Peptides against a protein of PDB entry 5OK6. Designs and how they scored, part 161

Target 1, 215 residues: chain A of PDB entry 5OK6
Amino acid sequence: ELPGLDSQWRQIENGESGRERPLRAGESWFLVEKHWYKQWEAYVQGGDQDSSTFPGCINNATLFQDEINWRLKEGLVEGEDYVLLPAAAWHYLVSWYGLEHGQPPIERKVIELPNIQKVEVYPVELLLVRHNDLGKSHTVQFSHTDSIGLVLRTARERFLVEPQEDTRLWAKNSEGSLDRLYDTHITVLDAALETGQLIIMETRKKDGTWPSAQL

## One batch from the design tools (peptide; made by RFdiffusion4, then SolubleMPNN)

Design b2_p26_5_s4 (from b2_p26_5, 14 letters changed)
Fold by OpenDDE base, seed 4:
Structure b2_p26_5_s4 (fold): chain B 215 residues (1-215), chain A 26 residues (1-26)
Amino acid sequence: as target 1 above (215 residues)
Amino acid sequence: RERLSLDKVPKEQLEKEKELLKKYFS
């Protein structure tokens, strides 16, 4: 049964877990398509539960590039294309109205930047490869706040690199050259790594030489 | 505390955030 319209409004907008509550690092927030949300607002503000303004199931179709991989369209803007709801509010709406059949929820994490919390709608997808086999790749998502050290560790794990093997990263830049990622303490954001960017993990030879030093 | 989507960050603001991140992790 749907809660009363006033109760819905209070729960989603003004509740302790409402849309307007402060962001907290590590929490999950969900995207809701703006037109659906506006329709819901109109419905609950109208005071008539039987109104023709009933929003129906949550439909985020317009936010997706395709229905195959469910990737978000590029360039979506909060407040224009979607609204962000905390997990509790999202789950309430889904329980009340449902989610369009087959559509996955659009869950995103709050990241903490210095003095700012943000919902990271577009995490960075990196294409990880080994220097000696560029044809075998692993696509891995990272936060902009993740360290290059984490990228390196992740690459080592994905390629089953033994602990005794020494490795380092290179990023292919827009000019097609390779930039060495020397500092592993900087973030993905600081390194200006972008989605789709090729990251090459170089493994040190047993003789102590680097493959790249011989090129 | 500023509530922004990462996607709305203008390029200039993103650069400022990069600089801020560098200072924070340094």
Scores: peptide ipSAE 0.019, ipTM 0.422, DockQ to the pose 0.021
Fold by OpenDDE base, seed 2:
Structure b2_p26_5_s4 (fold): chain B 215 residues (1-215), chain A 26 residues (1-26)
Amino acid sequence: as target 1 above (215 residues)
Amino acid sequence: RERLSLDKVPKEQLEKEKELLKKYFS
């Protein structure tokens, strides 16, 4: 059952627990398409529950590139294309109005950056490959706050590298060369890795030599 | 920073990379 219009407004827009709530690292926030949200605002502010301004089910279709992988369109802007809601507010709206059939929620995490908390709307998707078989790739999503060490461990796991095998990473740069990722303690952000970037895992030979030393 | 030119990568590997990138961005 839909609560009263004033109750809906207070629950969603309340500055302490609603849309304006302070960000906390690790929390989940959800994207809502801006047009739907504005229609909801008009509905609850209108004071008439029988109004023709009823927003219907939440539909984020315009935010997606496709309905197969449910990837977000590039270049979406908060406040223009979408609104961010904390998990509690999102779940209220979904319970009241529903979500379009088959459409997944757009859940994102708050990350801690050096000077600010931010909802990470666009995490980094890296293309992981082995040096000896560039045709077999794993696309893996990482936070900007994840370490290069985590990228390396993830690559080792995906390619079933044995614990005794030594590995290291190379990133393909915009100049068409490979930069070695020496420091595994820096973040994906610090390494300036970007979505779609090729990351090559090199495995040390049994003779103790690196394949790249022969190139 | 150690940098390898992709020009030193075997031609076959470079072509596989290009195909992979093309597929990913298509």
Scores: peptide ipSAE 0.029, ipTM 0.531, DockQ to the pose 0.745
Fold by OpenDDE base, seed 1:
Structure b2_p26_5_s4 (fold): chain B 215 residues (1-215), chain A 26 residues (1-26)
Amino acid sequence: as target 1 above (215 residues)
Amino acid sequence: RERLSLDKVPKEQLEKEKELLKKYFS
């Protein structure tokens, strides 16, 4: 049974625990398609539970690029295309109205940037490859706040690099040249890495030389 | 301890490495 319309409104829109609550780093927020959310607002504000304005199940279909990988469309804008809800509010709406069959929730994390908290709607997808086998890539998602050190560790793990093997990263830039990622303490954001960017892991030879130095 | 080689390659050596890698990855 749906709760009272005023109760629904307070639960979802209340500034303390609802849509307007402060962002906290590490928390999960969820995207809701804007038209559905506006229809829900109209329904709960109308005061009639039997109204023809009933929103039905949550349908985020218009936010997805495809229904296979469930990737978001590029260039979506908060307040225009979607609304962000905290986990509690999202779970309430799903429990009351349901989610369209087969659609996954669009969960995103709050990240802490130097001066602001933000829901990271678009994490960075990097293409990880080895210098000696460019044909085998691993696509891995990273936060903009993740360190280059984490990218390197992740690459080592994905390629099953032994702990004694020394490795370093190169990023392919827009000019088609390679930039070496020397500082492993900077973030993905600081390194200006972008989605779809090729990251090459170079492995040091047993003789102590780097493959790139012998080319 | 994963020794991430943070060895500062001289700028000239880096440019050579970039050129060589560009040939290898282009």
Scores: peptide ipSAE 0.029, ipTM 0.563, DockQ to the pose 0.049
Fold by OpenDDE base, seed 5:
Structure b2_p26_5_s4 (fold): chain B 215 residues (1-215), chain A 26 residues (1-26)
Amino acid sequence: as target 1 above (215 residues)
Amino acid sequence: RERLSLDKVPKEQLEKEKELLKKYFS
């Protein structure tokens, strides 16, 4: 059952637990398409439950670039294309109005950057490949706060590398050359890795030599 | 020139990049 309009407003837009609450690292937030949200605001502010301004089901269709992988369009801007809601507020709106049939929620995590908390709307999608089989790739999402060590471990897992095999990473740079990722303790952000970037996992040969040393 | 979505490296571009890299690791 839909609560009263004033109760809806207070539940969603309050500064303590609603849209305006402080970000906390590790929390889940959800994207809501801006036009729908503005329609909802107009409806609850109007004070008439029978108003023609009823927003209907949440529809985030305009935020997606495809309905197969449900990827977001590039270049979406907070406050222009979407609003961010904490999990509790999102779940209230979904329970009251529903979500468009077949659409997944757009869940994102709050990350801790050196001087700010941010909802990471666009995690980094890396193309992982092996040096000896560049034809087989795994696209994997990473947080900007994830370590290069995690990228390496993930690559090893995806390619079923045995624990005794030694591996290292190279990143293809904008100039078309390969930069070795020596420090595995730095973050994806510190390494300046970008979405769509090719990451090559090199495996050490049985003779103890690296394939790249012969180049 | 339409800004190509960074998330979708066209398959053809990815294949060209793979071919270039094969020249280094071969």
Scores: peptide ipSAE 0.026, ipTM 0.538, DockQ to the pose 0.053

Design b2_p26_6_s1 (from b2_p26_6, 10 letters changed)
Fold by OpenDDE base, seed 1:
Structure b2_p26_6_s1 (fold): chain B 215 residues (1-215), chain A 26 residues (1-26)
Amino acid sequence: as target 1 above (215 residues)
Amino acid sequence: VVPPAERIVVSDEELEAHSAAVAAEE
């Protein structure tokens, strides 16, 4: 059953637990399509529960690029295309109105950047490959705040690299160059890695040489 | 942005050829 309109407004919009609450690193927030949210605002502010302004189920279809991978469209803007809700507020709305059948929720994490916290709407999708098998990529999502060390560990895990094997990463650039990701303590952001970028894992040869030394 | 420690200039064709050569040695 839907709660009273004033109660809905207070639960979703209040500054303590609603849309305006402080961001905290590691918390989950959810995207809601802006038109739906505005329709909901109009409904709950109208004061009539039987109003023709009833928003119906949450439908984020316009935020998705496709219904196969459920990737977001590029260039979506907070406050224009979507609103961000904390997990509690999102779950309230879903419980009250439902979510469009078969549509996944758009969950994102709060990340901590230098001097700011933000919801990371667009994490980085990297194409992990082995140097000896460039045709077999593993797409893996990373935060901009994840370390290159995590990328390397993830690549090693995906390619079943044994602990004794020595490995390193190269970022492929569009201009026909490879940049060695030497410092494993810097972030994906610091390394300026981008979505769709090929990250090549090189494995050291048994003779102690690197394959790339022959390039 | 942190500059890379090493940069190699290589074409896609050269990289693919080298990858295949390394794969044939294993």
Scores: peptide ipSAE 0.513, ipTM 0.932, DockQ to the pose 0.904
Fold by OpenDDE base, seed 5:
Structure b2_p26_6_s1 (fold): chain B 215 residues (1-215), chain A 26 residues (1-26)
Amino acid sequence: as target 1 above (215 residues)
Amino acid sequence: VVPPAERIVVSDEELEAHSAAVAAEE
C-alpha cells in the first residue's frame, strides 16, 4: 500500500535514514535512475496522489550497458545519472512502486578510503590468468579496498592451486611490462589496478625456480 | 600508489612465447 505523499517524502529524503544520511563503511546503497527519481519527487511534492506525474515502477534501464550481465554504463555521475539511496529507502520505494520486471537492483557498498567514505559504484574487474595459460582469463570483481592477498587467494581458488604450491602475482601493464604485486597487504587501490587489467598468477616450479626468472 | 617491488620489461609476444614454453615443460 502506498503511504501518503508527505510520508513518502519524509522517509526517503530525511537526513537520518534517507538519501542524505551519513555513509558508513560496509553498508549497502542502491542506485536509482535520476529521471525516475525526479519524477517521484515531483509526484510526492505535488500533493495529488492521482496526478499524471505518477512515476510508475523503478526502471534503471538507462544505467545499464547490457541487459545480459547487467553491467553499468561507464562514466555515470551521481546526481546527474542516478541518485544513491540507503537500503531502507530503496526497499521502501521498491515496495511502493515496484522494480521493472527482470531488472536487478543496483546494489553497491560503502567503502572506506583514506579520507572519505564513498559508495563504490565501480568495483575493479580484474582478468585473472595463469602464467602458463594466458588465454584463459577469469573475470573477478574486487573492491578498491580489497587486499592483494585477497586477489591472490581468489586466483588460487579459481585455478585450483594446491596449498603446497607457491604462487605470486604480476600485473600486466599496457606499456609492455609486468609489475610484481609483492606486498599482499596493500590494496587494489594502492597497487593502482584497473578494470580490465590482466593479473598473472605465477606458480613456482618444482625445482624451486620461478618461470619469470627466464624473462 | 605503492611502487612495484619488481618490474619486468617484456613484450606481449615474448610473454606469450615464454608462457607457451613453460606450458610445454609441464
Scores: peptide ipSAE 0.515, ipTM 0.933, DockQ to the pose 0.893
Fold by OpenDDE base, seed 2:
Structure b2_p26_6_s1 (fold): chain B 215 residues (1-215), chain A 26 residues (1-26)
Amino acid sequence: as target 1 above (215 residues)
Amino acid sequence: VVPPAERIVVSDEELEAHSAAVAAEE
């Protein structure tokens, strides 16, 4: 059952878990398509529950580039294309209006950047490969705040590297170069890694040499 | 941005050829 319109407005906009609440690192936030949200605002501000302004089910279809992988379109802008809601506010709206059948929620995390907290709408999607098999990539999402050490551990896990095997990463550049990701303590952001970038895992040879020494 | 400690200049073709050579040694 839908709560009163004033109650809906207060819970979503001005509640302890409202849209305008401060961001906190590690929290989940959800995207809501802007047009739907504006219809909802008009509905609850109109004061008539029987109004023709009823927003219907939440439908984020316009935010997706595909309905297979449910990837977001590139270049979406907060306040123009979507609204960000805290998890509690999102769950209220879904409970009241429903979500379009078969459509997944668009959940994102708050990350801590230097001097700011931000909802990371676009995590970095890296293509992990082995140096000996560049054609077999594993696509993995990372936060900009994730360490290169996490990327390396993830690559080792995906390629079933034994604990005793030494490995290191190279970032492939578009300009015909490889940059060694030597410092595993820096972040994906610090390393300037980008979505779609090829990250090459090199495994040390049994003779103690690195394959890249032959490049 | 932290500058890379090591950079290898290599074409895509050279990298592919090297990858194939390493794969053939394994």
Scores: peptide ipSAE 0.521, ipTM 0.934, DockQ to the pose 0.904
Fold by OpenDDE base, seed 3:
Structure b2_p26_6_s1 (fold): chain B 215 residues (1-215), chain A 26 residues (1-26)
Amino acid sequence: as target 1 above (215 residues)
Amino acid sequence: VVPPAERIVVSDEELEAHSAAVAAEE
C-alpha cells in the first residue's frame, strides 16, 4: 500500500534517510532516472493520489547502454540524468512503486576522495592479463580509491598465482608504453588507471629474472 | 597522478612477441 503523499515526500526528501542525507564512505546509494523522479515529485506534491501524475514503476532504461550487462551509459550527470538516493530511500520507492521488470538496481558506493565524498557512479574496469598470456583477460571493477596492492592481489587470485611466486603490475598505455605500477600503496586514481586499460601481471622467472628485463 | 617509476616503450607487436616467447619457455 502506498503511504500518504506527504509521508512519501517527507521520507524521501526530508528524512534522515532522504536524498539530502550526507554521504558516508562505504554506503550504498542508488541511481534513479531523473524524469521518473521528477514525475514522482510532481505526484506527491500535487496532493492527489488519483492524479494523472502517478509515476508508475521506476524505470531506469534510459540510463543503461545495454540490457545484457546493464552497463551505464557514459557521461551521465547527477541532477540531469539521474538522482542519487540512499539505500533506505531507494528501497522505499521500490516498495511503493516497483522497479521495471528485469531491470537491476543501479547500486553504487560512496567513496572518500582527498577532499570530497562522492558516489562512485563509474568504477574503473580494468583488463587484467598475465604477461605470458595477453589474450586471456579478466575484467575486474575497482574503485578509484582501491590500492594498486588490491589490484595486484586480485590479479594474483584470478590467475591462481602461488604465494611464493613474485609478481608485479604494468599498466599498458595507448601510446605504446608500459608503466610499472611500482608503488602498491597508491590508488587506482593516483595511478591514473582508466576503464578498459590493460593491466599486465608479470611473474618473476624461476631464475630470479623478470620477463620484462628483456624488453 | 603519481608518475611511474619505470616506463618501457614497446610496440604491441613486440609485446605480443615477447609474451609468446615467455610462454614458450614455460
Scores: peptide ipSAE 0.510, ipTM 0.933, DockQ to the pose 0.892

Design b2_p26_6_s2 (from b2_p26_6, 11 letters changed)
Fold by OpenDDE base, seed 2:
Structure b2_p26_6_s2 (fold): chain B 215 residues (1-215), chain A 26 residues (1-26)
Amino acid sequence: as target 1 above (215 residues)
Amino acid sequence: MVAPAERIVVSDEELEAHSAEVAAEE
């Protein structure tokens, strides 16, 4: 059952717990398509529950580039294409209006950057490969705040590398070079890794040499 | 930008060729 219009507005737009609440690292926020949200605002501000301004179910279809992997379109802008809601506010709206059948929620995490909290709408998708098998990539999402050490551990896990095997990472550049990800303590952001970038895991040979020493 | 400690200049073709060589040695 739908709450009263004023109650809906207060719950979603409440500055303490609603849309305008401060971001906190690790919290989940959700994207809502802007036109739907504006229709909802008009509906609840109109004061008439029987109004023709009823927004219907939440439909984020325009935010997705595909309905198979449910990837977001590139270049979406907060306040123009979508609104960010805290988890509680999102769940209220979904409970009141529903979500389009078969469409997943667009959940994102707040990350801590050096001077700001931000909802990370676009995590970095890296293509993990082994040096000896560049044709078999594993696409894995990472936060910009994830360490290179996490990328390395993830690569080792995906490629079933034994604990005793020594491994290191190279970032492939578009200009025909490889940059060694030497410092595993820096972040994906610090390393300037980008979505779609090939990350090559090199495994040390049994003779103690590195394959890349022959490049 | 932390300058990468090690950079290898290699073409895509050279990298693919070397990858295939390493794969053949395993």
Scores: peptide ipSAE 0.512, ipTM 0.907, DockQ to the pose 0.867
Fold by OpenDDE base, seed 5:
Structure b2_p26_6_s2 (fold): chain B 215 residues (1-215), chain A 26 residues (1-26)
Amino acid sequence: as target 1 above (215 residues)
Amino acid sequence: MVAPAERIVVSDEELEAHSAEVAAEE
């Protein structure tokens, strides 16, 4: 059931549980396309439930690059292209207006950086490959705050590496070099890994040598 | 950015060739 317009406004546009609430690390926030959100604002502020300003179902189509993988377009800007809502507010809007059929919600996490909390709209997409099979990549999303250790574990899992096999990672640079990701305790951010970057998993040979020793 | 402890300078072609060599040994 659709609440009264004033109630809708108060539930979504408040500093405690709505759009203006403080960010908290690990919480889920959702993107709402800006035009839809502005239409909703106009509708609820207009005070007429039968107004022609009724926003209809939430439609985030313009935020997606494709309707297959539902990847976001690059370069989207908060406040210009989308609005961020906390999970509770998002779920209210979805319950009231619905979401366009077939569209997934655009859920993102709040991350904590050294001096700021932010919603991580663009996680890092890494291309994980094995050294012996560079042509078969696994695209995996990581937070900038995820450790290199998590990247390594994820690579091992994706490539079905046995526990007894020793592995390490190399980041491929565009300049024609490989940088060894030797410290597994640093973050993806600290390592300056970027979306689309090739991360090569090297497996130690049975003789105890590393393939890269021949490079 | 943390400076890498180990950097290998290698072309894409050299890396691909080496990858293929390693794959052939397995």
Scores: peptide ipSAE 0.507, ipTM 0.907, DockQ to the pose 0.887
Fold by OpenDDE base, seed 1:
Structure b2_p26_6_s2 (fold): chain B 215 residues (1-215), chain A 26 residues (1-26)
Amino acid sequence: as target 1 above (215 residues)
Amino acid sequence: MVAPAERIVVSDEELEAHSAEVAAEE
């Protein structure tokens, strides 16, 4: 049974636990398609539970580029295409109205940047490859706040690199250049890595030379 | 944006060719 309309509004929109609550790093937030959310707002503000403004189940279909990988469309804008809800509010709405059959929730994390907390709607998806096998990429998501050191460790793990093997990363640019990711302490954001970018893991040769020395 | 300390200018074709060469040596 649906709670009273005023109770729903208070639960979802209140400044303490609802949509307006402060962002906290590491917390989960969820995307809701804006049209659905606006219809819900109209429904609960209308004061008539039997009104034609009933929103039905949450349907985020328009936010997805495909129903296979459930990746978000590029260029979605908060407050235009979707609204963000904290986990508690999301779970209430799902419990009350349901989620469209087969659709996954769109969960995202709050990240802390130097001067702001934000929900990271678009983590960076990098294509990890070995220098000797550029055709076999491992797609891995990283936060903008993740270190290059984490990217390197992840690449080493994915390619089963032995601990004694020396490795380093190169970012492939669209302009026909490679930039060495020499500082492993900077973030993905600091390195200006982008979704779909090829990250090449170079392994030091047994002779102690680097393959890239011949480029 | 951190400026890269080391940049190599290489075409996609040259990179692929070099990758294949390195792969053949391993």
Scores: peptide ipSAE 0.501, ipTM 0.905, DockQ to the pose 0.888
Fold by OpenDDE base, seed 3:
Structure b2_p26_6_s2 (fold): chain B 215 residues (1-215), chain A 26 residues (1-26)
Amino acid sequence: as target 1 above (215 residues)
Amino acid sequence: MVAPAERIVVSDEELEAHSAEVAAEE
């Protein structure tokens, strides 16, 4: 059953888990298409439950670039294209109005950056490859706050590297260079890794040499 | 951006060729 309009407003806008709730690292937030949200605001502020301003089910279709992988469009802007809601608020709205049939929720995580907490709407999608097999990539999403060490561990896992095998990473640049990701403690952000970037995992040879020493 | 400790200048063609060489040695 739909709560009263004032109760909806208080729960979503002014509640402890409302839209204005402080961001906390690691928490899930959800994107809601801006026009739908504005329609909902108008509906609940209008005070008439029977009004023609009923927003209907949540429909984020305009935020997606595809309906296969449900990838977001590039360049979406908070406050213009979407609003962010805490998980509790999102679940309330979904329970009250529903979500468009077959459409997945757009869940994102709060990340801690050096000077700001933000919802990471666009994680970094890296193409992980082995040095000896550049044609077989594993696409993996990482947070900007993930360490290069995590990228390396993920690559090792995806390529079934034995624990005793030594590996290291290279970032392929567009300018015809490879940058060695030597420091595994820095973040994806610190390393300036970008979506679609090729990350090459090099495995140390049995003779103790690195393949890249021949480059 | 943290400056990489090591940078190799290599063309895509050279990298692919070297990749293939390494693959052939395994």
Scores: peptide ipSAE 0.509, ipTM 0.908, DockQ to the pose 0.893

